# Peptides against a protein of PDB entry 5VZU: the designs that were tried, part 97

Target 1, 271 residues: chain A of PDB entry 5VZU
Amino acid sequence: GRTLEDIFHEHMQELILMKFIYTSQYDNCLTYRRIYLPPSRPDDLIKPGLFKGTYGSHGLEIVMLSFHGRRARGTKITGDPNIPAGQQTVEIDLRHRIQLPDLENQRNFNELSRIVLEVRERVRQEQQEGGHEAGEGRGRQGPRESQPSPAQPRAEAPSKGPDGTPGEDGGEPGDAVAAAEQPAQCGQGQPFVLPVGVSSRNEDYPRTCRMCFYGTGLIAGHGFTSPERTPGVFILFDEDRFGFVWLELKSFSLYSRVQATFRNADAPSPQ

## One batch from the design tools (peptide; made by RFdiffusion4, then SolubleMPNN)

Design b2_p17_4_s4 (from b2_p17_4, 7 letters changed)
Fold by OpenDDE base, seed 2:
Structure b2_p17_4_s4 (fold): chain B 271 residues (1-271), chain A 17 residues (1-17)
Amino acid sequence: as target 1 above (271 residues)
Amino acid sequence: ALKGTGAGNVAGVSKAP
């Protein structure tokens, strides 16, 4: 039978061959598309822009992070053998925060999987419900015939009546000071560790995160065969770093902001 | 064929089709 080493060797040879094919294609007709940096908005979770990730033997990957209301999007600027350039490698739902457990329970992959799958089911339910409301709202604009219903003037009637008095009971309402759930201080970093069995190329990932969100990642075979979206966790570390945990792949991708300033990279103002 | 991200492929996680 093939050993795990044989499978790894065959896979590495395939990746090297694919890299060679891609680099040799640079002598061919290349289609260049100008990339514009998305404008920053006040409500953006962090400044949008270019981030670099490192995907094992595939090397350096560039992703554009952009914000679209309550969604964030990672768009591939560099293609890989699986996912071509211009595809949405990650989609993040900023409505669905992932609360990480304590540091001990964060090591448990099954616990992280449970939390994310519960959020995935909620997202699915909300999509089904919102599909029904959008369907029912279109049916009811039958033409309101403006019947001018007449001004009927009726009528004064009357008077009664009198009575009763009692009574004192002065029960002191105990001030149950509802401990206002202090809005979880949006600034205190939580200790962060990858679950056991999640592969990371970068052992030097940040050990503190600001917040996490539910997201989906795009996966495919070589040549973009059978593309599908899989559940994951977007992890915001700081203004310049985020991660993505690919649950089904048991892998982690770290992305760091490209610090280079690009002149003339702003989108032309819509005239 | 290995399905995944570039990271997933390197991690040897073949989703069998």
Scores: peptide ipSAE 0.028, ipTM 0.720, DockQ to the pose 0.061
Fold by OpenDDE base, seed 3:
Structure b2_p17_4_s4 (fold): chain B 271 residues (1-271), chain A 17 residues (1-17)
Amino acid sequence: as target 1 above (271 residues)
Amino acid sequence: ALKGTGAGNVAGVSKAP
């Protein structure tokens, strides 16, 4: 029977061969595109930019993190044999915070799975409800019978009518209690551990997280075959580190900010 | 179908054909 080591060795050989084939196919026709760093906004969860991820046997990948209102996006800068460069490797819904349980219950993969799947179901319901409101609003354009244009009546200027005194209707402004977005308390980070059975390439990941959000990750077969979005958890550790738990894959990816300063990496100002 | 154990391929889970 094949040992686990034989299977791992064969898989590593296949990945090296695929990487070689992939790189060798591009040797003849490289298209270069300039990449700009996304502009930072005050409401961005962390500074956008380049992050270095490790995807197990594929080695080092570069992802651009960007913010789009209540969504964050990880875009592949480097491709791999499954997912080419320019694809959105992760999409994060910043409206849907994941509350991690206590440290003991965080070790339970089924508990994390339950929490994530409940959030996924809420996201699906919200998408269906918003789709129905957009659908019903279009159904009532009955055919405007093209009534023939009646002729222009001439502008007679009507005269100045007099001063109506403004009644002081003191409508009390109902205090719309703007739900004070509790200033993100520089709160003591929550203790963090990966669930049992979630694979990490390295056990050296941050053991404290600031917050977690629902997200989806892109997976595909070799050559970008049958691409699909799988549920996961975005974990913000700090300003320079985030993780993604791939729920269905039972894997964890750690991303660390690229500390290199890029000259002229800012997008040109819109002229 | 043995789900290939590749601990590494977050993007490339070999969907076994």
Scores: peptide ipSAE 0.031, ipTM 0.721, DockQ to the pose 0.064
Fold by OpenDDE base, seed 4:
Structure b2_p17_4_s4 (fold): chain B 271 residues (1-271), chain A 17 residues (1-17)
Amino acid sequence: as target 1 above (271 residues)
Amino acid sequence: ALKGTGAGNVAGVSKAP
């Protein structure tokens, strides 16, 4: 039977061949567009910009990280045989933090899987609840009653209505126990390790993380066939590094800021 | 079981298992 190594080798050859075909056949049909860096906002989790990432056998890719309120987005600047340039490779929900367990339990893939899937179900419930409120508001287009003619403005006089005394009903504000936002320990990162059986292209990843969030990654077949969103974990390591754990693929991608200075890369101010 | 996870790792993160 084919070994796992044979399957890997054949698949690597296929990816290289596809990459060669794409680069050689479509060279004459390339549309170039200027890329602008996203503007930085004070509320951004880190500075937005270009990051270099590794997609296993696809090699080195460039992703633009941008912030959109309570969401972050990784957009492919480079395409691969599966996902073209301009697609959102990752979408991060900054409302849904992932709390990693201790370092011992972080090695357990099933524990990470449990935590991520519990967050996925909460996100699904919130989407279902918000979908019902938007549906009920559209039903009352009452019939267009015909325009009645403009009746003239009769000016009738200002009647003085009398002094109603203010009743001081001192309703005690019930102590809404504000769930103590555990102060973002902005200073000391948590020890980090990949779960056993999660593949990293490089074992040289940061062993300390600042924050983790629920997110989804885009996966597809060759030629962008059957695209779907899979659950994962966005891991912020520092200002210049983040990771994504692709839960279903059991894969980890490390992204590092592109340190190159780009002249005139700022978006034109909206006129 | 092993074919999907192995093929996904080789395909990289863009390929469905």
Scores: peptide ipSAE 0.031, ipTM 0.727, DockQ to the pose 0.060
Fold by OpenDDE base, seed 5:
Structure b2_p17_4_s4 (fold): chain B 271 residues (1-271), chain A 17 residues (1-17)
Amino acid sequence: as target 1 above (271 residues)
Amino acid sequence: ALKGTGAGNVAGVSKAP
């Protein structure tokens, strides 16, 4: 049987070959695009910017983290054989917090899978409901054909009739128990461990996290074939580190802030 | 194999047909 080492070696050869093919094809037409850092907003979960992903044998990947209201985006600055540069590698829904269980239950992949799939179903329902409201609003502008109504006449006035009694049926407003927004405990980070069977290329990941959110990750075959979004968990560790658990891939990616100061990297002021 | 994480093909999630 092929050893794990044989599999890693063959895979490394394929990656080198793919990298060689891509670099050799691009030697004839390199398009340089200036990258601007997103401006920081007060409501941003953390400072936006460049993060480096440690993908082991694939090397260093750079992702831009940006915030867009209740969504965060990881955009690839570096491409790989599967996902080209400029693609949104992760999309995070900041409305859908993931509550991790205790450390014992965090080791159970099936428990994490259950939690994530329940949130995925809620997100799907909300998208269907919001799609219906947007669809019904466009249907009622039928063209009022202006039929010219002819001018016929004046007839009169009369009469008074009577006094229908007020029924005072005081229906009490049922208190819609506003599902208590659990206050974002800006509290002590919770202990964190990867589930058993989730591959981490680096065992040196933070063992405490601030909060987690539902998200989707972009996956594709070589050459960006059959791209799809898969469910995952965005894990905020601190101001400078986040992770993404790719649920279906049973893999974890750690991202660390690029500490380099870039001159003139600020986005031009919106004119 | 489908990938999104520059994670090498761990050869072997062949979706069995």
Scores: peptide ipSAE 0.025, ipTM 0.708, DockQ to the pose 0.050; fails the geometry check

Design b2_p17_5_s1 (from b2_p17_5, 6 letters changed)
Fold by OpenDDE base, seed 5:
Structure b2_p17_5_s1 (fold): chain B 271 residues (1-271), chain A 17 residues (1-17)
Amino acid sequence: as target 1 above (271 residues)
Amino acid sequence: AYIPDDLSLEEKLEILQ
């Protein structure tokens, strides 16, 4: 049969051909949009901005990284045959840190898969619980139909049943050891390696990472058909580099900050 | 990220197993 590598190579050739067709079509109505850099916030994990991505299956991509409270987003600045510009290529949940194992266990894809899928299930449960709290608040405004019906008084009797003794069993409140939020040791990077079978465009990725988070990536067919979000891992390497492991695609994307100083790229101050 | 149109996600996952 075709290997996954053969399928990715054929697909890569098709994508290169499509990209060539799209770029060679001079008559394409190219819509130019001015991009503003997101304002930096003190609580941002790193400085927001433009990042240059390298994908296994794709050419050069540009993504805008931005922070939205406990979430980060990668917005496509460059579109491709599958996903148009302006789509959220990655969404990162900064509440759900991924703890990578040692280097030996990081080579095991099944271990990474287990860790990510356990976090995915927690995220799903939190979304269901938060959905129920929002739902229950609306239900109680049933109209008080005021119907006055007067009916009568029946008095019946007081049966006294008896003395059940107060068993004082002082069950000590088991100290729920609040899992101490290990202070985000912001300082020391951990050794990093891709799992076996995870495809990268090259082996030139940082071998040390600061922290990892659960995230989802957008996938689609040609023409943005059947778009869905797949689980993955956001890897923060440093102030200027991050990666994304696409779990189901067994692929890795490396993003490096675009160092180009854009004159007047700052978002206009909200007047 | 992209899914080739010629294979479902399931078929790709089966090839990856």
Scores: peptide ipSAE 0.025, ipTM 0.631, DockQ to the pose 0.200
Fold by OpenDDE base, seed 1:
Structure b2_p17_5_s1 (fold): chain B 271 residues (1-271), chain A 17 residues (1-17)
Amino acid sequence: as target 1 above (271 residues)
Amino acid sequence: AYIPDDLSLEEKLEILQ
């Protein structure tokens, strides 16, 4: 059989060849679109902007990170043979925080898989429940006829009743052991390591992370065939670095902020 | 994520296991 290495090698050769064919065919047919940086909001998890990703065999990718209320989005600025530019490569659900286990259990891929799949099922349940509420609201705009209903009056009534007694029952104070909510140390990153079997193109990833969230990544065949969303973990390392663990693909992508300042890159104010 | 055209997602997952 073909080894995993043979398949990756064949795939890399095909991707290089396709990239060469595409770049050679576009000699005079390049359409340029201006890209604007997303506006920053105070409530954004980190400053939105351009990030450079190292993704599998494809080398350097550029992704725009933006925040949309309870969702974050990674939009491809660079296309590739599978996923064209402008596609949403990652979608992050900021409602569904993932708590990583201790460092020993972080090496266990099955433990990470369990945690992510439990969150995926919660997201699926919430989508089913929200779909039912949107369906019922449209029905009953029956024509409410304007009936002029009348002025009826003020009635008074008064009465009294009484007194009853003081029963003493002295139930014992059960010791509510106040589980001391250890204040979540909001400032210190937790130790981070990739699970065994998760491939990273660069072993030089941050060994501490601030927080993790459930997300989905876009996968497709060449020419954007059979596009699908696969479950994963968004890992916030710091203000300038995040990762995405592709759970099903057992792969990790590291994204680092593009430090270049762009003049006139701000979106025009919506008129 | 990049998936080779000649393999289903299932076949790729089997290879990555």
Scores: peptide ipSAE 0.024, ipTM 0.654, DockQ to the pose 0.225; fails the geometry check
Fold by OpenDDE base, seed 3:
Structure b2_p17_5_s1 (fold): chain B 271 residues (1-271), chain A 17 residues (1-17)
Amino acid sequence: as target 1 above (271 residues)
Amino acid sequence: AYIPDDLSLEEKLEILQ
């Protein structure tokens, strides 16, 4: 019978062949687009820029990480047979932090799945509620032809007197024990391990993480067929490394900052 | 993420298990 290894080898050969065919067929019609590095902002979770990742069976990818208020985006700089360059491989919701359990419970894929799916449901509810408020607000601007109602004279209502008995109701300020938001320990990263059954091409991933967020990843067939967004976890390890857990695919991608300094790669100042 | 053309996501998840 075909082993899993045989299937992976056949599949890898097919991917290499397809990559070669795509590269060779379009050799005469290469459109070059200049890429600019996004400007760094003080509120950015980490410095934006180019990251080198390992993405499933495709091997090496380059993505641009950028920040857009409460969202981060990973944009493909390198295309593959499934997802062309310029697509958003990952979208991260920085409003929805994922709290990882202890190291023992992090090995349980079902526990991670539960946590991620609960956050996904909250995101869906927030989108539905925000859609309803935006819908109701537009309906009420029917053109009320404001017929000019005639100016009825302001009757001077009489000045009732000043009987200001100051009731000293000394309402004790209820000590709203401000639940001390435990200062987000900017300190030592939480111990991190991949769940059992999550595949990683590189076992040399960081064993501590700073923060995790809900996100979605883009998946598609060859030729960008049936593109869809699947739930996942963005994992910030450090200033130069992040990961993405593809929940439905049970896979992990590690991204490391491209350390090359690019001269004249800054976006032109908006005129 | 890669989906081979010949298999559904479900069939691929079954093969990867």
Scores: peptide ipSAE 0.022, ipTM 0.640, DockQ to the pose 0.247
Fold by OpenDDE base, seed 2:
Structure b2_p17_5_s1 (fold): chain B 271 residues (1-271), chain A 17 residues (1-17)
Amino acid sequence: as target 1 above (271 residues)
Amino acid sequence: AYIPDDLSLEEKLEILQ
């Protein structure tokens, strides 16, 4: 059989060859597209903009982070052999916060997997229900005048009797201590660690996160074959750093803000 | 992530480790 080392070498050779072919193809046919930075909104989770990340064996990727109401999007600025530039590499559902367990239980991949898959199922249910509401709104055919079906006489079913005794059991109302909703401390980050078996290119990631959300990442074969969405976790570390855990791939990508200021990169104001 | 078309998910996970 092929060894894992042979498979890894064949794969790395193929990636290098594909990168060379794509680079050479671009040298033969350069298409330039102007990129505009998204405008910042007051309700944006962080300032939108360009982020640089590490994505497994692919190395350095540039993504544009943008906010669209209750969704965030990471759009590829750099293409790779699998996913071309302009594709949405990550889609984040800001409605579905992921609550990470304590630091000890964060090391358990199966616990994170359970939490993410439960949220994935809720997202699917909400999509089905929202699809039903959109479907039912078209189906109001006008009120067929339901002819008044004649009132069949309500038979007087009989008055069964009597006596059940008044047991006085004065059970004290146990004070349901309203579990004080701990005010969502929006400000204090929680300790963060990757689960065991999640690969990170570097162990130098932030050990504190502000919040996490459910999301999906785009995966594909070479040449954008069989593109699909895989479940994951968006991790907000700070104003300039976020991560994405690819659940099925057991991998972590860290993204850091590109600090370069671009002149004339602002989106034209909608007239 | 690059997913080689010819590899199982298990073989793909082993290459990413």
Scores: peptide ipSAE 0.022, ipTM 0.644, DockQ to the pose 0.250; fails the geometry check

Design b2_p17_5_s2 (from b2_p17_5 with P1A T8S M13L E17L)
Fold by OpenDDE base, seed 4:
Structure b2_p17_5_s2 (fold): chain B 271 residues (1-271), chain A 17 residues (1-17)
Amino acid sequence: as target 1 above (271 residues)
Amino acid sequence: AYIPSDLSFEEKLEILL
């Protein structure tokens, strides 16, 4: 019978062949677009830029990591047969931090699945609530027919309202114990391991992570058919490495910063 | 669609990243 390794190898060969066919057929029609590195902001989780990602059988891809307020985005710079270049391979919700369990419970895929699915449900609820507020706000801009009511100028007089005494009612400021957000101890990474049954291309991934966030990954069939967002976990390892756990796929992608210095890659100042 | 847990590695790879 075919081993999982044989299947993986055959499929990898097919994907390479498809990439070759597409590249060769469109060689005369390749549109080159200049990309710019996103400007770094003080609130960025890490420096934005180019990362080299491992997508299992697809091999090596280049992703641009960028920050957009409370969202991070991985944009494909290179495409594959499923997801073309310029698509958002990952979207990270920086509002929804995932707390990983202890190292023993991190091996349990069902525990990670539970945690992620609970966060996914919260995100869906927040989207429904925010959709209602945006819907109600648009409905009230019915065209107020501004009937031009005429400008009658009446000048009426300056009546002296009286000296109402300032009642001193010294309402004690209730000590709102601002729960001191314990400064996220930015230094001590948590021990990290992939759950049992999550496929990684390499077992050589960082065994310590700084923080995790809820995210969604883009998946599709060949030719970008039936594109969907699947739930996952963004794992920040360090300034130069992050991962994404594709929950439903039971796959892990490792992303490492491209250590190249690019001249003239900065975005032009918005004129 | 929920990717069935029972999808072969091939079928999971056809619904790739």
Scores: peptide ipSAE 0.150, ipTM 0.767, DockQ to the pose 0.093
Fold by OpenDDE base, seed 5:
Structure b2_p17_5_s2 (fold): chain B 271 residues (1-271), chain A 17 residues (1-17)
Amino acid sequence: as target 1 above (271 residues)
Amino acid sequence: AYIPSDLSFEEKLEILL
């Protein structure tokens, strides 16, 4: 039978051929778009900018990292046969921190899967609740049909029923222990290892991470067919490196800052 | 869709990053 290695090599040949076909099609209509670096904000988790990411069989791709309040986004600058340039390859929810277990339990893929899926369900519930609040506000403008109908006066009577005593039961307000937002301890990084069965293109990834967040990655078939978001984990290693664990794909992408100084790559100041 | 654990390696390769 074909080995996993044979299938991977055949698929790599197909992807190389597809990349060659796509690259050869560029001769007819290359739209060059100038890329501007996003402006840095004080509240940005790290400096926004260009990163080179590992995308398994696709190899190295360029991604723009940007921050949008409580969300981070990775935008493909280079495309592949599945996901074209300009797509949001990763979307990170900076409200939903992932707490990785100890180094021993980090080897357990099922434990990581449980943690991520629990956060995914919370995110889904929050989206449903926020959708209901936006929906209920529109319903009440029923047209006041003004019809004047005059009808009459009936007076009926006053029945008095009596005295029920004021039971003072002073239910102590149970202290809702506000789950103290553990201050974002910019603390010592925790030991990091990939779970067993998560594939990395390179074993040379940082073995210490600062923090992790829930996120979603974009996946698609060839030609951007059936695009969907899959759950994952954003891992911040340092100022210049982050990772993404594609949970369902059991894949890891390592992103490293492009150290190239681009002259005049800053976004024009909004005049 | 959840990539079923039972997808062949080939079918998993059609759904790429």
Scores: peptide ipSAE 0.201, ipTM 0.769, DockQ to the pose 0.097; fails the geometry check
Fold by OpenDDE base, seed 3:
Structure b2_p17_5_s2 (fold): chain B 271 residues (1-271), chain A 17 residues (1-17)
Amino acid sequence: as target 1 above (271 residues)
Amino acid sequence: AYIPSDLSFEEKLEILL
């Protein structure tokens, strides 16, 4: 029977062949596109820009991180045999924060899976409800042929009198104990560890995280076959580092800011 | 794509990422 080693060698040979085909095809016709860095906004979670990410066997790839209101996006600047350049490798929903458990329970992959899948279900429900409201609103503009109803004369209804007894119903303002939103402790990062069975190429990942969010990653077969979105966790470590846990793949990608300063890489001002 | 659960980390990454 095929051994795991035979399967690994077959896939590695296919990956090498695909990398070679892609490289060799581009030698005949290179299209160059200028990439501009996204403008930084005050409400951006971190400064947008270029990050170098680890994509397992593909190695090091370049991703552009950008912010779009309550969403962040990682766009591939470099492509691989599975996912071409210009695709959104990760989409992060900044409305759906993930709260990691304590360090002991973070080692439990099933606990992380439960938390992420509960958030995924809430996101699906919100999308279904928002789709129903948008559907019902469009149906009622049937063309009401406004037949011109004749102007019946306004009968002056008589001015009934001013009996203004002010009932002093002193409704006690119920102390809405504003549940003090515990000030988002901008403080010390939470201890962070990967769950057991989540693989990382680099064990030298940050052991503290600031914030986590629900997101989806793009996965595909060779040649961008059967592309799908898989659930994951965006992990903000610091201003220059984030991670993505690919939940179904049990993999972790670490992204680090490209420290190179690019002159004239700013987007032209919209005219 | 259903990744076989028996694939190594390396094999999974070659197929998907």
Scores: peptide ipSAE 0.185, ipTM 0.782, DockQ to the pose 0.089
Fold by OpenDDE base, seed 2:
Parts: C-alpha cells; structure tokens; sequence
Structure b2_p17_5_s2 (fold): chain B 271 residues (1-271), chain A 17 residues (1-17)
C-alpha cells in the first residue's frame, strides 16, 4: 500500500505542479495591487499587520490581520491553488469567546467540537433574530385608526370566599452566595494543547494562550471551486502569534508576525 | 458539503485551505 509518506509526497508534487500551472497561466495577466497596512486602533486585540501562517501541505502563506469593530479578518496576501489572494481566509467573531476546558479535557477533540458547535448555533440564532428586527422595521404601515370598538359591559364575576389559614413556615432565606464572577483575568495565559487527532505542521506551538474566539475559515477545491465557510477557533497566544483550529479538517494553522518594516506601507489617512 | 470525518487523507488534502 502507499505509505502516508508516499501520499504526502504525491500530494506535495501535485500542489507544486498546480502552483506552477496557475502562476504560468497568470503570467499573461499579472495585476499588481499596492497593499497598505491597516491603521492600528486602541481597541484592537493586537496590532494589525502581516502574519506568516502555516497551511498544512500548502506550506507558508502571508495573511493580513485587520480589525473591524467586533470582527477580525485574515486576508490572504499570497494565494494557493484552492484559495486565491485577496480572499478572507479567516473571519473571527470577537463577540463569541471560546472557553477552553482544563488541559486534560483540551486533549478531547469531541469536547472542543461540542463547544464550537454550540457557539456556532448561537451565532446562527443571533443572525436570524437580527434579520427579523431589520425586517419588522420596514413593516410599520401607519397606524390604521382602529375605530373604538364599543366597551362591552364587564360582567361582575362573583366574590369567592375567605379562608385564611396563616401557616408561618419561616423558611430561612438561604443566602444565594452570588457566585462572584471571577474577574476575567485578562492577564494570565491558560495552558494550551491541541486535541488528539488535530494535525499541526510542527509541534512547536505556544503552550499558553491568552484567549480564544469563534471563527470561520474559507475552504475550496482547486481553482476556487465550491467555496465554503468551516467553523473553527481563533487562539490568541501573544502580541505576535495566533492560531486557527480548522475543526472539520482537524488542522491547526500557526500565524507569526512578519517583523519586516515596510517604508510607505501605511494606509493613507482618510482625508 | 459536510466533509465526512471518514475522508481519506488524500480527499482531505484536495479540500484543503
């Protein structure tokens, strides 16, 4: 039988060949676009900018991280045979924090899958409710003057009687110890490990994370065929590193900040 | 499409990122 190594080599050869074919097809139609770094805002989770990401067999890709209110976006600066440059490879919902379990339960893929799918369902419900509020706002046809329907006389239903037994049962008010909302310790990183069966290109990933959020990744067939959003987890490690767990693919992408400074790469100030 | 958990490594590689 083919070894996993043979299969990996065959696939790597195919991806390299496809990358070469696509590059050669576009050689006759190269569009150059200037890329600007997004301006940093005080409320940004980390400094926006260029990151190098691991995409399994595709190798290293360049992604622009940007913040858009309560959403973060990863935009491909480099494309591959599946997803072209300029596509949003990841969309992160900063409203929906993922709470990772303890380090022992983080090894359980089914537990992470449950947590992510529960958040996915909440996001879908909120989108449906927000769609209803936007729909109902157009439907206020002006108040039809409802003609005053005549006051039908309220029949006096009878005064049932008195019995007054005073049972004194002085149940002590059990002090509902308000579970003190542990102040979200924004500062101490949680121990982090990938679930069993999630593939990483390297086992050298940060073993501590600051916070996690629900997100979606873009997947497609070769030539950007049948593009779909798949659920995942954005993992913030530090100011210069984040990860994305592709839940359905059982894959992990590690993103590290590109430390290169570019002259004249700042976005033009909005005039 | 629901990527079946049972996709071969090859089929997962075709549907990659």
Amino acid sequence: as target 1 above (271 residues)
Amino acid sequence: AYIPSDLSFEEKLEILL
Scores: peptide ipSAE 0.199, ipTM 0.767, DockQ to the pose 0.094

